# Designs tried in a protein design run: peptides against a protein of PDB entry 4Z5W. Part 77

Target 1, 305 residues: chain A of PDB entry 4Z5W
Amino acid sequence: IPDVFLELNKLWYFSAQSNLFNGEMPRSLSNSRSISLLSLRNNTLSGQIYLNCSAMTNLTSLDLASNSFSGSIPSNLPNCLRLKTINFAKIKFIAQIPESFKNFQSLTSLSFSNSSIQNISSALEILQHCQNLKTLVLTLNFQKEELPSVPSLQFKNLKVLIIASCQLRGTVPQWLSNSPSLQLLDLSWNQLSGTIPPWLGSLNSLFYLDLSNNTFIGEIPHSLTSLQSLVSKENAVEEPSPDFPFFKKKNTNAGGLQYNQPSSFPPMIDLSYNSLNGSIWPEFGDLRQLHVLNLKNNNLSGNIP

## One batch from the design tools (peptide; made by RFdiffusion4, then SolubleMPNN)

Design b2_p15_4_s3
Fold by OpenDDE base, seed 1:
Structure b2_p15_4_s3 (fold): chain B 305 residues (1-305), chain A 15 residues (1-15)
Amino acid sequence: as target 1 above (305 residues)
Amino acid sequence: TPTRDTSLGGGITTE
């Protein structure tokens, strides 16, 4: 990318995604006072990620996903006082989340999907201080770690929590019961155990639940038949979605499905590939907004209602 | 006994 962004003093949006750009991010771009939205995703950019937050006073969105950046996660990002959305997916950091992120009050959406992030306990302890954090994606990190169940953890404003394919141990953490705005929960493809907690059915905004490919036991909580967002057409307040897309791989197609916003996901309960027992509750028939109920590959018995 | 699907890591990503 040429170092010409000083001349572009009115540039508000720069998208150069899905090109063949290599080398480092140009210094003039890292110092741009005008840019609000920056997307360089799916290139071959390299070197260390550096942004001059004192210069980049208009930066609101940053997508650097699927690049060959090296080094540490930029600890100075909280100094970008307007920065709301960060996508660092598929950047191999091999790092922990910086302690400075405790001060990241502007942060609303964060993805480190497949970024070799380590220490989930530290990550969640840090990120709970981001009071405006609504979307958190941590898929394909923290390999074989334990999902912390520390009751002091609080994510009051979370709407989207995705921590899939981490081989995480532990149980569904009680601290999630303090996230009443949660709309989408994906904890699939872990080694989570114990029972599915009944308090999940109290999350009135929860329309998408994926607990598939775990080691859950016991009965399906009857409280899941009372998920208000699946019973009634609540006008899901169209809150501004993250400025980055979501992807779900289908087992049969090499191409993942792209979802531009969380509300584009079909209303779903996926409990497949566990060790759940007991019956299917007839009251699942009350979930009039439910599109997908996947209970495949469990130990369920009795009648299908 | 239910077999876990081990063939493809799943879940939602942003990549």
Scores: peptide ipSAE 0.523, ipTM 0.855, DockQ to the pose 0.768
Fold by OpenDDE base, seed 2:
Structure b2_p15_4_s3 (fold): chain B 305 residues (1-305), chain A 15 residues (1-15)
Amino acid sequence: as target 1 above (305 residues)
Amino acid sequence: TPTRDTSLGGGITTE
């Protein structure tokens, strides 16, 4: 990418995604005062990620996903006072979340999907301080770590939590009950154990639940038949979605189906590939908004209602 | 015990 962004003093949106750009991010771009939305995803950009947050005062969205960047996660990003959305997916950081992210009050959407992030406990302890955090994607990190269940963890404004394919141990964490605005939960492809907690059915905005490919035991909690978002059409106020797309992968080798917004996901309960027992509750018939009920590959018995 | 081939990780990503 040429180093010409100093001359582009009116450039508000720069999207150069899915090209063949190599080399470093140009220094003039890292110092742009005009840019609000920057997307360089799916290129071969290299070097260290550096953004001059004191210059980039209009930066609201940053997508650098699927590049060959090296080095540390930029600890100065919280100084970008308008920065709301960050996609750092598929950047091999081999790092922990910076402690400075405790101060990241502008942050609304964060993805580190497949970014070799380590220490989930530290990551969640840091990110809980992001009061405006609504979307958190941590898929393909924290390999074989334990998902912390510390009751002090609190994500009050969290709407989308995705921590899939981490081989995480532990249980469904009780601290998620403190996220009453949670709409989408994906904890699939982990080693989570215990029972599915009944308090999940109290998350009135939860329309998408993926607990598939875990080691859950016991019965399906009857409270899932009363998920309010699946019983009635809530007038979902179209809140601004993250500026980055989501991809649902069925497996590591499958191309992901693209979803531009969390609201584009079909209303779903996926409990497949667990060790759940007992019956299928007839009251799943009350979930009039439910598009997908996936209970396959469990130990369920009795009649199909 | 069904051999859960957990090797083929899935879920939602942003990549």
Scores: peptide ipSAE 0.526, ipTM 0.855, DockQ to the pose 0.726
Fold by OpenDDE base, seed 3:
Structure b2_p15_4_s3 (fold): chain B 305 residues (1-305), chain A 15 residues (1-15)
Amino acid sequence: as target 1 above (305 residues)
Amino acid sequence: TPTRDTSLGGGITTE
């Protein structure tokens, strides 16, 4: 990418995704005063990620996903006072979340999907201080760690939580009951155990629940038949979506279906590939907004309602 | 015993 961004003093949006750009990010781009949205996703950019947050006063969105960047997660990003959305998916950091992210009050959407992030306990302890955090994607990190169940963890404004394919141990954490605005939960492809907690049915905005490919036991909580978002059409206030797309993968080798916003996901309960027992509740028929009910590969018995 | 989906790495990503 040429170092010409000093001359582009009116540049608000730069999207150069899915090209063959190599080398480092231009210094003039890292110092751009005008840029609000920067997407360099799916290139071959290298070196360290450096942004001059004192210069980049208009930066609101950053997508650097699927590049060959090296080094640490930029600890100065919280100094970018308008930065809301960050996609760092598929950047091999081999690092922990910086402690400076405790101060990241502008942050609304964060993805580290497949970024070799370590220490989920530290990550969640840090990120809980991001009071405006609504979307958190941590898929393909924290391999074989334990999902923290510490009741002190609080994500009050969280709407989207995705921590799939981490081989995480533990249970569905009680601290998620403190996230009443949760709309989408994906904890699929872990090693989570215990029972599915009944308090999940109290998350009135929860329209997408994926607990598939875990080791859950016991009955399906009857409270899931009372998920308000699936009983009635809530007027989903379309809050501003993250500027990065989501991809639902069936496996590592398949291209995922692209979803441009969380609201584009079909209303779904997926409890497949567990060790759940008991009956299918007839009251699942009350979930008039439900598009997908996946209960396959469990120990369920009785009649199909 | 329910057969685990032998596919590796499902779920939602942003990559």
Scores: peptide ipSAE 0.527, ipTM 0.860, DockQ to the pose 0.774
Fold by OpenDDE base, seed 5:
Structure b2_p15_4_s3 (fold): chain B 305 residues (1-305), chain A 15 residues (1-15)
Amino acid sequence: as target 1 above (305 residues)
Amino acid sequence: TPTRDTSLGGGITTE
């Protein structure tokens, strides 16, 4: 990428995704006063990620996903006072979340999907201080760690939580009950155990639940038949979605389906590939907004209602 | 006994 961004003093949006760009980010780009949205996703960019936050006063969105960047996660990003959205997916950091992210009050959406992030306990303890954090994606990290269940963890404004394919141990964490605005939860492809907690049915905004491919036991909580977002078409507040797309792989060998917004996901309960027993509740018939109910590969018995 | 898919690599990503 040429070092010409000093002359581009009115440039607000720069998208150079899905090209063959290599080398480092040009210094003039890292010092741009005008850029609000920056996407360099899916290139071969390298070196350390550096942004001059004192210069980049208009930066609101940063997508650097699927690049060959190295080094630490930039600890100065909280100084970018308008920075809301960060996509660092598929950047091999081999690092922990920086302690400075406790001060990241502008942050609304963060993805580290498949970024070799370590220490889930430290990550969640840091990120709970981000009071405006609504979307958190941590899929393909924290391999074989334990999902912390510390009740003091508080994500008050969290709407989307995705921590899939980490081989995490533990149970469904009780601290999620402190997130009453949660709309989408994906904890699939872990080693989570115990029972599915009944309080999960009290999350009135929860329209998408994926607990598939775990080791859950016991009955399906009857409270899941009373999920308000799946009973009635009330307030789907069109909240500002993250500036980055989501991808769901149906099969390990298939290309992922792209979803531009969390609201584009079908209303779903997926409890497949567990060790759940008992019957299917007839009251699942009350979930008039439910598009997908997946209960396959369990120990369920009785009649299908 | 139900067959478990023990493969790694399901769920939602941003990549």
Scores: peptide ipSAE 0.519, ipTM 0.862, DockQ to the pose 0.804

Design b2_p15_4_s4 (from b2_p15_4 with T1S)
Fold by OpenDDE base, seed 1:
Structure b2_p15_4_s4 (fold): chain B 305 residues (1-305), chain A 15 residues (1-15)
Amino acid sequence: as target 1 above (305 residues)
Amino acid sequence: SPTRDTSLGGGITTE
């Protein structure tokens, strides 16, 4: 990418995604006072990620996903006082989340999907201080760590939590009960154990639940039949979605389905590939907004209602 | 015992 962004003093949006750009990010770009939205996803950019937050006073969204960046996560990003959305998916950091992110009050959406992030306990302890954090994607990190169940963890404004394919141990953490605005939960492809907690059914905004491919035991909580967002057409307030797309891999060799917004996911309960027992509750019939109920590959018995 | 899906890890990503 040429180092010409000093001349582009009116540039508000720069998208150069899905190209063949290599080398480092231009210094003039890292110092741009005008840029609000920056997307360089799916290139071959390299070197250290550096942004001059004192210069980049208009930066609101940053997508650097699927690049060959190296080194540390930029600890100075909280100094970008308007920065709301960060996508650092598929950047091999091999790092912990910086302690400075405790001060990241502008942060609303964060993805580190497949970024070799380590220490989930530290990550969640840091990120709970981000009072405006609504979307958190941590898929393909924290390999074989334990999902912390520390009751002091609080994500009051969290709407989307995705921590899939981490081989995480532990149970469904009680601290999630303190996230009453949770709409989408994906904890699939872990080693989570214990029972599915009944308080999940109290999350009135929860329309998408994926607990598939875990080691859950016991009965399906009857409270899941009372998920209000699946019973009634609540007008899901179209809150501003993250500025980055989501992808769900289908089991078929077909490319992953792209979802531009969390609201584009079909209303779903997926509890497949666990060790759940007992019956299928007839009251799942009350979930009139449910598009997908996947209970396959469990130890369920009795009648199908 | 339920067979685990041995496919490559699934779930939602942003990549």
Scores: peptide ipSAE 0.521, ipTM 0.854, DockQ to the pose 0.764
Fold by OpenDDE base, seed 2:
Structure b2_p15_4_s4 (fold): chain B 305 residues (1-305), chain A 15 residues (1-15)
Amino acid sequence: as target 1 above (305 residues)
Amino acid sequence: SPTRDTSLGGGITTE
């Protein structure tokens, strides 16, 4: 990418995704005062990620996903006072989340999907301080770590939590009950154990639940048949979605289906590939908004209602 | 025991 952004003093949106750009991010771009939306996703950009947050006062969205960047996660990003959305997916940082992210009050949407992030406990302890955090994607990190169940963890404004394919151990953490606005939960492809907690059915906004490919035991909580978002058509207030797309992968080798916003996911309960027992509750018939109920590959018994 | 083919990770990503 040429170093010409100093002359582009009116540039508000720059999207150069899915090209063949190589080399470093231009220094003039890292110092752009005008840019609000920056997407360089799916290129071969290299070097360290550096953004001059003191200059980039209009930066609201940053998508650098699927590039060959190296080095540390930029600890100065919280100084970008308008920065709301960050997609750093598929950047091999091999790092922990910076402590400075405790101060990231502008942050609303964060993805580190497949970014070799380490220490989930530290990551969640840091990110809980992001009071405006609504979307958190941490898929394909934290390999074989334990999902912390510390009750002090609070994500009050969290709407989308995705921590899939980490081989995480532990249980469904009680601290998620402190996220009453949670709409989408994906904890699939982990080694989570214990029972599915009944309090999940109290998450009235939860329309998408993926607990598939875990080690859950016991019965399906009857409270899942009373998920309010699946019983009634709530007028989902169109909240601004993250400026980055989501991809639902069925496996590591399949191309993901693209979803441009969380609301584009079909209402779903996926509990497949566990060790759940007992019956299928007839009251799943009350979930009139449910598009997908996947209970396959469990130890369920009795009649299909 | 159902052979959990844990080799084929899935779920939602942003990549």
Scores: peptide ipSAE 0.523, ipTM 0.853, DockQ to the pose 0.732
Fold by OpenDDE base, seed 3:
Structure b2_p15_4_s4 (fold): chain B 305 residues (1-305), chain A 15 residues (1-15)
Amino acid sequence: as target 1 above (305 residues)
Amino acid sequence: SPTRDTSLGGGITTE
């Protein structure tokens, strides 16, 4: 990418995604005062990610996903006082979340999907201080770690939590009950155990639940038949979506289906590939907004209602 | 025993 962004003093949106750009990010771009939305996703950019946050006073969205960047996660990003959305998916950091992210009050949407992030306990302890954090994607990190169940963890404004394919151990964490605005939960493809907690049915905004491909036991909580978002249409709060797309993968080698916003996901309960027992509750028929109920590959018995 | 999906992993990503 040429180093010409100093002359582009009116440039507010730069999208150069899915090209063949190589080398480092231009210094003039890292110092752009006008840029609000920057997407360089799916290129071959390299070097250290550096942004001059004192210069980049208009930066609101950053998508650098699927590049060959190296080194540390930029610890100065919290100094970008308007930066809301970050996609760092598929950047091989091999790092922990910087402690400076405790101060990242502008942050609303963060993805580190498949970015070789380590220490989920530290990551969640840091990110809980981001009071405006609504979307958190941590899929394909933290391999074989334990999902912390520390009751002090609090994500009050969290709407989308995705931590799939981490081989995480532990249980569905009680601290998620402190996230009453949660709309989408994906904890699929882990090693989570215990029972599915009944308090999940109290998450009145939860329209998408994926607990598939875990080691859950016991009965399906009857409280899931009363998920208010799946009973009635009333509470689809169309909040501003993250500036990055989501991809639902069936496996690691397949291209995912693209969803441009969380609200584009079909209303779903997926509990497949667990060790759940008992009956299918007839009251699942009350979930008039439910598009997908997937209970396959469990130990369920009785009649299908 | 429930047969685990033989797929190497899934879920939602932003890749």
Scores: peptide ipSAE 0.527, ipTM 0.855, DockQ to the pose 0.753
Fold by OpenDDE base, seed 5:
Structure b2_p15_4_s4 (fold): chain B 305 residues (1-305), chain A 15 residues (1-15)
Amino acid sequence: as target 1 above (305 residues)
Amino acid sequence: SPTRDTSLGGGITTE
């Protein structure tokens, strides 16, 4: 990418995604006063990520996903006072979340999907201080760690939590009960155990629940038949979505389906590939907004209602 | 017993 961004003093949006760009980010780009949205995703960019936050006073969105960047996660990003959205998916950091992210008050959406992030306990302890954090994606990190269940963890404004394919141990964490605005939860493809907690049915905004491919036991909580967002249409708050797309693979060998916003996901309960027992509750018939109920590959018995 | 899918790489990503 040429070093010509000093002349582009009115540039608000720069999208150069899905090209063959290599080398480092231009210094003039890292010092741009005008740029608000920057996307360089799916290239071969390299070197250390550096942004001059004192110069980049208009930066609101940063997508650097699927590049060959190296080094540490930039600890100065909290100094970018308008920066809301960060996508660092598929950048192999081999690092922990910086302690400076405790001060990241502008942050609303963060993805480190498949970025070799380590220490989930430290990551969640840091990120709980981000009071405006609504979307957190941590899929394909923290391999074989334990999902912390510390009740003091508090994500008050969290709407989307995705921590899939980490081989995480532990139980469904009780600190999620402190997130009453949660709309989408994906904890699939882990080694989570115990029972599914009844308090999940108290999350009145939860329309998408994926607990598939775990080791859950016991009955399906009857409280899931009373999920208010799946009973009635009234709670579809069109909130500003993250500036980055989501991808869901239907099959391991299939291409991922793209979803441009969390509201584009079908209303779903997926409890498949567990060790759940008991009956299917007939009150699942009250979930008039539910599109997908997946209970396959469990120990369920009795009649289908 | 139900067959578990033991493959890796399911769930939602942003990549």
Scores: peptide ipSAE 0.514, ipTM 0.853, DockQ to the pose 0.826

Design b2_p15_5_s1 (from b2_p15_5, 4 letters changed)
Fold by OpenDDE base, seed 3:
Structure b2_p15_5_s1 (fold): chain B 305 residues (1-305), chain A 15 residues (1-15)
Amino acid sequence: as target 1 above (305 residues)
Amino acid sequence: METGGIFTEDPTPPS
């Protein structure tokens, strides 16, 4: 990318995603006073990520996902006082989340999907201090770690939590009950065990639940048949979604499906590929907004209602 | 290792 951004003093939005750009990020771009939204995702950019937060006073969105950047996670990002959304997916950091992220009060959406992040306990302990954090994606990190169950963890404003494909051990953590605004939970493709907790049915905004491909046992909690967001069409307040898309692999399509907003996901309960027993509750019929109920590959018995 | 769930990286490299 040419180093010409000093002359572009009115540049507000720069999207150069899915190109063949190589080399380092231009220094003029890292010092841009005008830029608000920056997307360089899906390129071959390299070097260390450096942003001059004292210069980049208008930066609100940063997407650097799917690049060949090296080095540490930039610890100075909390100094970008307007920075709300960060996508650092598929950047091989091999690092812990910086302690400085405790001060990241502007942060609303963060993804480290497939970024070789380590120490989930430290990550969650740090990120709970981000009072405005609504979307957190940590898929394909923390390999074989234990999902912390520390009741002191609090994500009060969390709406989207995705921690899939980490081989995480442990149980569904009780600290999630402190997130009453949770709309989407994906803990699929882990090694989570125990029972599915009944308090999940008290998350009135939860319209998407993926607990598939774990080792859950016991009955499906009857409280899931009373998930308010699936019983009645609440006016989902179109809150500002993250500026980065979500992807879900389908069995048949190597490219997956793209979802531009969390609200674009079909209302779903996926409990497939566990060791759940007992009956399918007839009261799942009360979930009039439910599009997908996936209970396959369990030990369920009785009649299909 | 089979992997699934939601992610935010591009599933396809640039063409």
Scores: peptide ipSAE 0.590, ipTM 0.922, DockQ to the pose 0.899
Fold by OpenDDE base, seed 4:
Structure b2_p15_5_s1 (fold): chain B 305 residues (1-305), chain A 15 residues (1-15)
Amino acid sequence: as target 1 above (305 residues)
Amino acid sequence: METGGIFTEDPTPPS
């Protein structure tokens, strides 16, 4: 990418995603006063990520995902006072989340999917201080760590939590009950154990629940049959979605399906590939908005309702 | 290891 962004003093949006750009991010780009939305995702960019937050006063969205960046997570990003959305997926950091992120009050959406992030306890302890955090994606990190159950953890405004494929141990953490606005929860492909907690059914905005490919035992909580978002069409005001797409692998050799917004996911309960027992509740029939109910590969018995 | 769930990295490298 040429170092010409100083001349582009009116550049608001720069998207150069899915190209073959290599080398470092241009210094003029890292100092752009005009740029609001920057996407360089899916390139071969390298070097350390550096942004001059004192210069980049208009930066609202940053997507650097799927690049060959190295070094530390930029600890100065909280100084980018308008920065809301960050996608750092598939950047091999091999790091913990910086302590400075406690002060990241502008942050609304964060992804570190497949970024070799370590220490989930520290990560969640830090990120709980981000009062505006609505979307958190931590898939393919924290390999074989324990999902903290510390009751003091609080994500009051969290709407989307995705921590899939981490091989996380532990149980569904009680602190998630402190996130009453949660709409999408993906904890799939972990080693989570215990029972599915009944309080999950009290998350009235929860339309997408993926607990598949875990080690959950016991019965399906009857409270899941009363998930309000799945019983009735809530007039969910489409809140601002993250500026980055989501992907889900289909079991077919086809590439992951792209979802531009969390609301584009079908209303779903996926409890497949666990050790759940008991019956399928007939009251699942009350979930008129439910598109996908996946209970396969469990120890369920009785009649299908 | 089989992996699944939602992610935000590009599933396909740049062509």
Scores: peptide ipSAE 0.586, ipTM 0.922, DockQ to the pose 0.883
Fold by OpenDDE base, seed 5:
Structure b2_p15_5_s1 (fold): chain B 305 residues (1-305), chain A 15 residues (1-15)
Amino acid sequence: as target 1 above (305 residues)
Amino acid sequence: METGGIFTEDPTPPS
């Protein structure tokens, strides 16, 4: 990428995603006063990520995912006072979340999917201080760690939590009950155990629940048949989505399906590939908005209602 | 090891 962004003093949006760009980010780009949205995802960019936050006063969205960047997570990002959205997926950091992220009040959406992030306890302890955090994606990190269940953790404004494919141990954490605005929860492909907690059915905005491919035992909580978002359409708050897409692998296709917004996911309960027992509740018939109910590969018995 | 769930990295490199 050429170092010409000083001349582009009116440039608001720059997207150069899915190209063959290599080398470092241009210094003039890291000092741009005009840029609001920057996407350089899916390239071969390298070096350290550096942004001059004192110059980049209009920066609101940053997508650097799927690049060959090296070094630490930039600790100065909280100084970018308007920065809301960060996608750092598939950047091999081999690091912990910086302590400076406690001060990241502008942050609304964060992804570190497949970025070799370590220490989930420290990460959650830091990120709970981000008062505006609504979307958190931590898939393919924290390998074989324990999901912390510390009741003092509070994500009051959290709407989307995705921590899939981490081989995490532990139980569904009680601190998630402090997130009443939660709409999408994906804890699939872990080693989570115990029972599915009944308080999940009290999350009135929860329309997408994936607990598949874990080691959950006991009965399906009857409270899941009363999930208000799946009974009625009334609470679909169209909030501003993250500026980055989501992907989900379909069982048969090597490619991930793209979802541009969290609201594009079908209303779903996936409890497949666990050790759940008991019957299927007839009251699942009350979930008039439910598109997908996946209960396969469990120990369920009785009649199908 | 099989992996699944939602992610935000590009599933395909640029051509």
Scores: peptide ipSAE 0.589, ipTM 0.921, DockQ to the pose 0.882
Fold by OpenDDE base, seed 2:
Structure b2_p15_5_s1 (fold): chain B 305 residues (1-305), chain A 15 residues (1-15)
Amino acid sequence: as target 1 above (305 residues)
Amino acid sequence: METGGIFTEDPTPPS
């Protein structure tokens, strides 16, 4: 990418995703005072990520995902006082979340999907201080770590939590009950154990639950049949979505499906590939908004209602 | 190792 952004003093949006750009990010871009949205995702950019937050006073969205960047997570990003959305997916950091992210009050959406992030306990302890954090994606990190169950963890404004494919141990953490606005929970493809907690059914905004490919035991909690978002069509005010798309691998589609918004996911309960027993509750019929109920590959018995 | 769930990286490299 040419180092010409000093001349582009009115540039508000720069989108150059899915190209063949190589080399480092231009210094003039890292110092742009005008830019609000920057997307360079899915390129071959390299070097260390550096942003001059004192210059980049208009930066609201940053997507650098799927690049060959190296080095540390930029600890100065909390100084970008308007920065709301960050996608750092598929950047091999091999790092912990910086302690400075405790001060990241502008942050609303963060993804480190497949970024070799380590220490989930530290990550969650840090990120709980981000009071405006609504979307958190941590898929393909923290390999074989334990999902912390520390009751003091609080994500009060969290709407989307995705921590899939981490081989995480532990149980569904009680601290998630402190996230009453949670709409989408994906903890699939872990080694989570114990029972599915009944308090999940108290999350009235929860329309998408993926606990598939874990080691859960016991019965399906009856409280899941009373998920309010699945009983009645709430006029979900389309809240501002993250400025980055989501992807889900379907068995038949090697490239995954793209979802531009969390609301584009079908209302779903996926408990497949566990060790759940007991019956299928007939009251799942009350979930009139439910599109997908996936209970396959469990130890369920009795009649199908 | 099989992986699944939701992610935000591009599933296809740039062409």
Scores: peptide ipSAE 0.593, ipTM 0.923, DockQ to the pose 0.894

